Peptides against a protein of PDB entry 7PB4. Designs and how they scored, part 284

Target 1, 105 residues: chain A of PDB entry 7PB4
Amino acid sequence: KMLNIKEYKEKLLSTLGEFLEDHFPLPDRSVKKKKKNIQESSVNLITLHEMLEILINRLFDVPHDPYVKISDSFWPPYVELLLRNGIALRHPEDPTRIRLEAFHQ
Target 2, 218 residues: chain B of PDB entry 7PB4
Amino acid sequence: DALQMAVGYFEKGPIKASQNKDKTLEKHLKTVENVAWKNGLASEEIDILLNIALSGKFGNAVNTRILKCMIPATVISEDSVVKAVSWLCVGKCSGSTKVLFYRWLVAMFDFIDRKEQINLLYGFFFASLQDDALCPYVCHLLYLLTKKENVKPFRVRKLLDLQAKMGMQPHLQALLSLYKFFAPALISVSLPVRKKIYFKNSENLWKTALLAVKQRNR

## One batch from the design tools (peptide; made by RFdiffusion4, then SolubleMPNN)

Design b2_p23_4_s4 (from b2_p23_4, 10 letters changed)
Fold by OpenDDE base, seed 5:
Structure b2_p23_4_s4 (fold): chain B 105 residues (1-105), chain C 218 residues (1-218), chain A 23 residues (1-23)
Amino acid sequence: as target 1 above (105 residues)
Amino acid sequence: as target 2 above (218 residues)
Amino acid sequence: SEKEQQLRLMVEELVILEAELRK
């Protein structure tokens, strides 16, 4: 039973990965033209897949404080997407923190 | 269309490494400004340009100018506002841009098509009360958003603490009065009966534009 | 959008599966 669940999870993760790449890709980095004077903090944006992974892990690893701090690596449209669809919730007192919805609760 | 070309420029970024990047940028910016003040912008155009203004793609001066011309022809999409707020969380915009955004949000509040998702961001806006520069505008926004369900004991305490720190500011008093209206049991302190609620509305950069929008939609 | 709804469903299922694996 557990093995079957694990296999199914892996398949779902793969499907999710493909789905995200197809429908929710990061914007092409090409638009970051090196204008010299803007401190290009070359903050590498993470994929939506990576963002979800972080949120899921935090939800289960630290259930008493399941919130993740929004970093510069978080693409704002992804944050908006997750909030808009009820996938994530913003911390009621700290706007810089979000958590995954506890769908299992 | 000149506007479409301008919006496309900001969306896609400058194509050619031309020596005249600044002139091209200025041309497109002026096009957007002219259309926005004359006719207003479509919801789709606001969605694109508002996102750009807060993303840090361009310099602060450009972002400020874009944000100042986010004037709707008819409506602003709630989704655009939610997206904009998400950019504020990343902190790539200047403090002045944040102030301008909140001023814009208050000014354009009636033109936002829906408010359900914005209401869910209540806690985010409330947390921004601690910023002295934002506080007056955030109080005004919260005054517009506050429902009975938002009035919680911990928020009352925070507002009272802010009042103790900052003094009896008119904008804080306005918000506290609203809180007392919804939940009189939570606010034991006698608030001065202000007959008129005064927010810093006199500094509305969009007053003339908003009048024009209302006239066109009539 | 339909895509966003599908995303939600996939994430929901993933969370449920993860919860079962951690019991």
Scores: peptide ipSAE 0.664, ipTM 0.396, DockQ to the pose 0.292
Fold by OpenDDE base, seed 1:
Structure b2_p23_4_s4 (fold): chain B 105 residues (1-105), chain C 218 residues (1-218), chain A 23 residues (1-23)
Amino acid sequence: as target 1 above (105 residues)
Amino acid sequence: as target 2 above (218 residues)
Amino acid sequence: SEKEQQLRLMVEELVILEAELRK
């Protein structure tokens, strides 16, 4: 039974990965913003898949503080996507922290 | 028309060059208020103005006045509400604006065209129960939104913890009663049988306007 | 959107599965 659940989880993760790549890709880096001198902090944006992985892991690894601090690597549209769909919740007192919804509880 | 000019002003923002910025703002705000209370606003106008009110583009006084006149002519788009909630997440609006928004949302709930996306925001609204100022209105909203699928053990625990902290609040009891209705096995505590569900009259601010809207749409 | 709803369902299921595996 546990083996079947693990296999199913792996399959679901794979399907989710493909789904996210198809429907929620990161914007192409190619937008040549003109050379204005703003130090383009080359913030490497993470994929939505990676973001979800971080959130899921935090939910289970630190259940007493399941919140993740929003870093510059978090693409704002992804954060908004997760929040508006009830997948993630914003910390009531700290808008820079989000957690995954505890669907299992 | 005067309304289009007013909405356009709020959307585009104040043009730098006008020495009479405050007079112009007041003129346009009064135009919106007059039309909203007399006839209601179109869904598109509400979409624009609701976003503006929550974006932090203007001061709290202006935002409050805009929110107070978000009266629909017919319907409010669910998308407008979702966008508005997204602005709440950004935190550029005052606490008073948040309270007013939830009051508005409860009052206008029946005029929202769809509830599917709003139902997806259930967890966000539920998290707002921790705010003492929002709690009564959020309970009312959740009472309207709650489905059997939303009643989870962790939410029951949170509600019971809130009850332990805040006491037996009528709005919290109403929500717990609904939870017990959907999932009696999750709530072992005997809840007092209240014959009448009592929520604070969030509708009082718009009661007259809402009656007028309902009469026009009959 | 339908896509966003599907995303939620997939994540919900994934969380449930993860919880079962950690028991």
Scores: peptide ipSAE 0.667, ipTM 0.412, DockQ to the pose 0.359
Fold by OpenDDE base, seed 3:
Structure b2_p23_4_s4 (fold): chain B 105 residues (1-105), chain C 218 residues (1-218), chain A 23 residues (1-23)
Amino acid sequence: as target 1 above (105 residues)
Amino acid sequence: as target 2 above (218 residues)
Amino acid sequence: SEKEQQLRLMVEELVILEAELRK
């Protein structure tokens, strides 16, 4: 039973990854390469998949404080996307922190 | 410091406080208002208070007053703006607060320290064009933000559809003209050559305050 | 949007599966 669940999870993660790449890709940084002098904010944005992984892990690893601090690597439109769809919740007192919705509870 | 106490009150204060019942709330709000209009607020104070105004922690009347006094002493942090925009999607602020925020954002645009992250929010702002109350101010904001890379065929279609629905609004025409400038091949429609772009800036609530800020930072 | 709804459903399912695996 556990093996089947694990396999299903892996399949779902793969499907989610493909889905996110197709429908919610990061903005192509490639276009700005030509003009040299714009200090490319060296901040590597993480994928929505990576963001969700962080949020899911935090939800289960630290259930008493399931909030993740929004870093510069968090693309603002992804944060907005998660919040507006009820996938994530903002901390009531700290707007820099978000949690994943506890769908299992 | 009276201002620090006031900011601290709003940060730590009760959720959903009613303005009419709390003399302390009114006192602190007046303190913030007085300092903001006289001297402006520090970036850190704006960071705290702007988020509070959009979080739904207080009532609409209080939020409106806080937002109206988000006047910088020097600069506004881009991070504060990004956080504020993120509150708009949570739906805890009123429609009037959203309108006021976009007005504020346009008014304070030059005082924001960086624009890189704000530019990444272009798609979010563009989606807000569908709100009739926001549309004039969002057009103005987009006019300030739009780069060639933002001008996509689907956005052109949406703007033209919006124009068909709402008529030839000056703010829409201004944005479409800018789009045509960046991507003339995408806009086959003849736009009237308007020499002057008129965004209703005449009623900028912060006009006097902004002049004072510019004078202090000279 | 339909895409955003699908995203929500996938995340919900993933959270449920993760909860079962940790149990």
Scores: peptide ipSAE 0.667, ipTM 0.395, DockQ to the pose 0.256
Fold by OpenDDE base, seed 4:
Formats: sequence, C-alpha cells, structure tokens
Structure b2_p23_4_s4 (fold): chain B 105 residues (1-105), chain C 218 residues (1-218), chain A 23 residues (1-23)
Amino acid sequence: as target 1 above (105 residues)
Amino acid sequence: as target 2 above (218 residues)
Amino acid sequence: SEKEQQLRLMVEELVILEAELRK
C-alpha cells in the first residue's frame, strides 16, 4: 500500500509540475526589461511548484507553526492565487506569513 | 466612434447594395482589427462580433478575420462563449472556423469571467475529440475544464479508443494523465510520465495581444 | 478559474497523500 501511495504521489507531483508549468508559469524575464521603473529586483522568483513544496514541507515538518514567511522570491500573484483559492491562509496576526491549508485534517 | 460604426455594420448587416460593399467591409474590419490589437475589445463588442463570426452571416474569410481579433480589453463574457458554441452546433461555420474558435477559446480562457456554464458544455467539447482537426485543441480545452465529476468510465473508454486509433499523442497523453489523476482506478494503463505537457501553442496567434492585455490590466 | 480549481484539487490530493506517507 505505501509503495503504491508513493508511486501515486510521484505521478501526481509530475502531473502537478506539468500543470503548473503550462498554466502558471513565471512571467518571462524578457518582459521586465522594457519597463524602466521595475527595479530589476535581482531576486530570483521561485516557481509555484517550489512555493508549494516549501508550504507542504512546512505544514508537515512544523505542524505547530506551519507558516512560511513570504520572501522576495515569492511572486505576489502566486501568493494571491493560493490565498483566493483557499490553498493557503494568511497568518491572523502577520500578513507576511502564509500556511498551506491542512487538507488532511 | 469608428469602432461603434464598424460593430454596427457587422450587427445590422450591410445596408443597400452599394457597389462598394467590399471596401466598406474591409474598412470596418480594419477598424475592428486595429482597436482589438491595440486596446482590446469591450465584452459587449466581443459578444456581438463573436456571434457574427460564427453565425455564417459573412464569408469564411471575414469570419476568420473577425475571430482573430476577438481580443478582450478586460474580460470575455461566458454568455458570449455559450452563444458561440451554440452556433457551432448549427453548423453554418467552416471547419477552419471551428478550429480557430477552439484555439481562441484556449488562448482566451483566462479572460472569460466565469466557467460554470462552459463547464456544462463539457460533454459537447468532449464529443468534438473525434474530429482530428479539433482534437489537439479540444484536449487542451478539456485539460483546462476537467473536474473529477467529468471523469466517467465511458469517457475514459473513448479516450483510450482514440489513443488506439491516433496513437499516443502528446495532447491526448496530457488529458489522460489528468483523468488518471482524478480517477486512477479507471485507468489501469501506465501512462508515460512526461515532464512537459505539449499542447499545440494555440496562444501563438494572440501571444502579442495577450501580453498587451495583461500589461493593461496590471 | 477552472485552472485554479484544478490546482486546488491537486494540492489537496498531494497533501492527503503526504499525510498518508508520513503516518
């Protein structure tokens, strides 16, 4: 059973990765160049997949404080996407912290 | 407004048998094209023009040009899409127009205000998988629309049958992988894990326009 | 959007699976 679940998880992660790449890609860096005023924030944005991985890991690794601090690497539209869909929740006292919804509870 | 005049022309049809029908038509098409590509069209304008493009009121060349410039300023009404699909059922549009419509629908999917009614059309879209010309784009659309509730045994069978006929197409693999995700018990066959879902880039026709729309709505 | 709903479903399932694997 566990092997089957692990295999299924791996398949799901692969499918999710593909889905995210297709439908929620990071904005092309090329578009950032032309608008002068967008400070080239040298900050490497992480993919939505990486963001979800961080959130999932935090949820299970630190269940008593499952919140992740929003860094500059977090693309704001992804944060908003997760929040509006109930995938993530803001910390009630600190809007700079988000957690993954505990769907297993 | 030149755009209002152009839309009105398409809506009301050409008035009198003026010898210059073609010149007038071209003028109005160019007006719509220019505004659509520069600024996008209002939802109401898209509603009118999309219906016209699919109604068979004009020739295929005109319909194709209208459909290519169905670029929203902000949003597309779901009702407009539903009406458009109803025209597809009537069969007054060419096969090429149908293909273009599905490409458009995929490209503009995120700009459609609601998806509830479109989701009800799932069965209609699924039936269009049998058309070889539509199949790649319909798979992409279904990939966007598919919910767990849509994954039924009869649809799985149809997809597998289609795979047997057409081979393991990337777009079909993508859809099957999604089906397997929602209903793993229905798909016993090991699907190759593809790292990348390759849909035909339906967006290519509107890539520049879509970028412009996204920039304006930021 | 339907994409967003699918994303939610996939994440939900992933969380459930992760919970089962950590049991």
Scores: peptide ipSAE 0.663, ipTM 0.404, DockQ to the pose 0.336

Design b2_p23_6_s2 (from b2_p23_6, 12 letters changed)
Fold by OpenDDE base, seed 1:
Structure b2_p23_6_s2 (fold): chain B 105 residues (1-105), chain C 218 residues (1-218), chain A 23 residues (1-23)
Amino acid sequence: as target 1 above (105 residues)
Amino acid sequence: as target 2 above (218 residues)
Amino acid sequence: NIEKEKIILEEIKRRLELAALQQ
């Protein structure tokens, strides 16, 4: 029983990953900025998959404070996508924090 | 030069100590406006100034003036547009700035170097159709971006629902006609045969400047 | 925990499928 749930979870994560790559790919920021010295922090954007993993992990690791601080690595369109579809909730007092929606309640 | 000083002022922000902050800001803004309308701006200058206009760093009046002078000398980088859409999602700009941005994006569409990454934003643009102020300009943008792969059954349903709510708007009819062209099986409804597709003339703000850019790049 | 995570992933997938079907 537990093995089948783990295998199913792995298959679900793989299928979700493929789905996210097909339907919600990151814009390729790989345009090599020529070396002019302005420290525009090349903020590495994380994938939607990685963002969901962070939100899921926070929900299980810290269930009493399941909110994640929005970092510069969070692509704003993905944050908006999650909020608009009820996958994530914004903290009522801190707009820089989001949580995963509690679908198991 | 005067333009580099002006761009540098907007990028670095006002130095706290100047008593004449408003006069300095106006001087630099006029410098950018004059160069943009006369010669156009380099892609790098547009990249910097477009981000500033949408970041909420300055007031709505300043942001509006900056955005109105985002006229390319040659091309606009697709990356600048992607970053701009990211700022729209952060929500630090006014509704009027969002409308102006979509008008700008439609007007400048042919001057954007590539469309591949912008096409990845198709769904985010499509979601903005629900905003009544944005809807006409978003329909025009989607009309320019839509590929066969974007024409899905639910997008058809949403457009038909919007048409039911808003009536037979010319911009919705234009987009639905394009959807029917790519996927006739998804649209059973007879669309009125319009001899001419017309959108609200979003280009009017930049018409003279765009003609000048096209003449210089021939 | 694993069953809850499964339910969450299924619902996320469903909502994103609907969102992708809304895009």
Scores: peptide ipSAE 0.559, ipTM 0.440, DockQ to the pose 0.293; fails the geometry check
Fold by OpenDDE base, seed 2:
Structure b2_p23_6_s2 (fold): chain B 105 residues (1-105), chain C 218 residues (1-218), chain A 23 residues (1-23)
Amino acid sequence: as target 1 above (105 residues)
Amino acid sequence: as target 2 above (218 residues)
Amino acid sequence: NIEKEKIILEEIKRRLELAALQQ
């Protein structure tokens, strides 16, 4: 039973990864280092998979404060995608923090 | 030059000490507008100003005026469009600004240097079909972007659901006809054979400017 | 925990499929 759940989870993660790459790919990071003042921070944007992993891990690791601070590595379209589809919730008092929705309730 | 000073003002923001902030803003905005409509803007100037117009750094009236003068001299960088779509998702711009952006994107589509990264945003554009104000312009954009690879069973269902809700809209019928062309097996419904594809904005806000750009780049 | 994570991943996938369906 437990082995089958782990194997199923791994398969689910793999199929989710492939799905995310197919439907929600990052734009190519080849945004050339053009000039100074707008923080065109060459911030390494994380994948939607990595973003979801951070949110899931935070929910399990810190269930009493499951909110993640939005970093510059969070691609705004992904944040909007998660919020708009009810996958994530914005913190009521801090718009810079988001949590995974509690789908297990 | 006057344009560099104007772009630099928008990029850096107003210097605190100017008592006449509004007069200075209007002066620089008029400078950008005059150059854009007369000569077009360089790709770098569009990159800076388009980002500013969608970032929420200025008020809606200013952002709208900036966006209306995003007229290329030659080309628009695809990276500028990707950044712009990113700002649309942050939600700091008004609904009217979003509509204007999609109108602009459709109008300027041929002047964008590459389409590869824009095509990766296909999903984000298609999600905007649910907004009744955006739907006509998003359908037009998707009509320009759609490849066979984008035509999935699920997107077909969504378009049919939208058609059931909104009726047989010309822009939606145009997109569905394209989907049926790429994947006839996914669309069992009979679509009216339209000899002409019609999108709502046959009249482009930039019609005169686009004619001038095409004449300069000949 | 693993079962909860499975349920969460399934629901995320479903919602993202629906979102991609909206995309």
Scores: peptide ipSAE 0.572, ipTM 0.460, DockQ to the pose 0.289; fails the geometry check
Fold by OpenDDE base, seed 4:
Structure b2_p23_6_s2 (fold): chain B 105 residues (1-105), chain C 218 residues (1-218), chain A 23 residues (1-23)
Amino acid sequence: as target 1 above (105 residues)
Amino acid sequence: as target 2 above (218 residues)
Amino acid sequence: NIEKEKIILEEIKRRLELAALQQ
């Protein structure tokens, strides 16, 4: 039983990864966020898969404060995608923080 | 030169100490406007100023004026457009600025150097069809972007649902006709044969400027 | 935990499929 759930989870993650690459591909070019004063740090954008992993991990690691701070590596269209589809929620008091929706409740 | 100073002002922002902030801003804005309408802007200048106009760094009036003078000398970088769409998702710009951006994007579409990265944003543009103010311009943009691979059964359903809600809008019919061309099996509905595809933006704000750009690049 | 994570991933996938089906 437990082994089958792990294998299924791994297959589900792989299938989700492929799905995300096909339907929600990241732009190839690192969007150089010119922040005002700081150096031309080419902020490497993370994939939607990596973004979801961060949100899932935070939900399990810190269930009482499951919010993740939106980093510069978070592509804004992905943040909007997750929020618009009810996959993520914005923190009520801090618009820079998002959580995964608790679908297991 | 005067243009570099103006672009640098918008990029760095107003230095705290200038007593006449509004006069300085207006001077630099007029400099950008004058150069853009006479000669067009370099791709690098458009990259900087387009992001500023959508970032919410300045007020809506300033952002609108900047966006209206995003006229290329030669080309617009696709990277600038991708960054601009990213700013639209952040939601710091007004609804009127969003409308103006889509009008600009349609008007300047042929001057964008590449389309590969913009085509990856197809889904994000399609999602904006539900905004009644954006819908006419998004339909026009999607008409320019749509490939056979983008025509999916669900997008057909969404367009038909929008047509049921909004009626037989010319811009929506134009897009549906293109979808039917690429995937006739997905659209069983008879579309009225329109002799001309009409998009609301046939007279864009940049008509005179675009004619001048085309004349300079001949 | 693993079962909860499975349910979450399934629902994320379903919603993203629906979102891809709305885009």
Scores: peptide ipSAE 0.558, ipTM 0.453, DockQ to the pose 0.302
Fold by OpenDDE base, seed 5:
Structure b2_p23_6_s2 (fold): chain B 105 residues (1-105), chain C 218 residues (1-218), chain A 23 residues (1-23)
Amino acid sequence: as target 1 above (105 residues)
Amino acid sequence: as target 2 above (218 residues)
Amino acid sequence: NIEKEKIILEEIKRRLELAALQQ
């Protein structure tokens, strides 16, 4: 029984990953602004999949404070997507923190 | 059964080249309409026909007539509503059909068997507040769905921005009042004390039918 | 925990599927 749930979960994660790549890809970094010199810290945007993994893991690892700080790696449209669709919730007092919605409660 | 034949026609589509496609369609529409208004429809019939009405399979006039006769005998399946919302996202239905759907959803809200999955669509419904044609009916729906956990700072801001754009609309004021009830700290603005919450009467199209449904289910 | 995570993933997927249809 537990094995089947694990296998099903892995299949769900894989299928979700593929779905996210197809429907919610990161915008092509094709804005090669050729400006050479400024060490603008190339903020590596994370995928929507990675963002969801962070939120899910935080919910299970720290259930009493399930909030994740929005970093510069969080693409703003993904944050808006999650909030707008009720997948994530903004912290009531700190707009820089979000949590996964607890759909299992 | 005449109803089963009518539902089957809409589900499967018109069979081969009968010269009288429009007459056949009208016959089946009238059959569905007559049964729906007299007795209501079974949950399975609503599931089929509601999806057809929103799928864009037929023209807007046909879809409107089908949607107007989505009257339950007993209950509406939550799954039917979830599927219907999915069709709204695909955008194959007209703006008038979307308005009619939200009116229907509000009018039939108490007849939906479960609300768990519908409550999970809260964010989607909330996004539809920006549509000026939908806004009054979406506010009413959200008034029925809103729990404390749905009241968030960003949603408060969006509602206040909408109020700034369109003025102190009764439906927005009702929803904001509910939000203030659940989360008073998020709404610093003074809201007018309204003795009566007023929404547009969405049920007017189905008033007689809804009374009959309530009488049959007593 | 695993069952809760399954429910969460199913719901996330469902909501994102609905969101994708809105695009």
Scores: peptide ipSAE 0.546, ipTM 0.421, DockQ to the pose 0.455

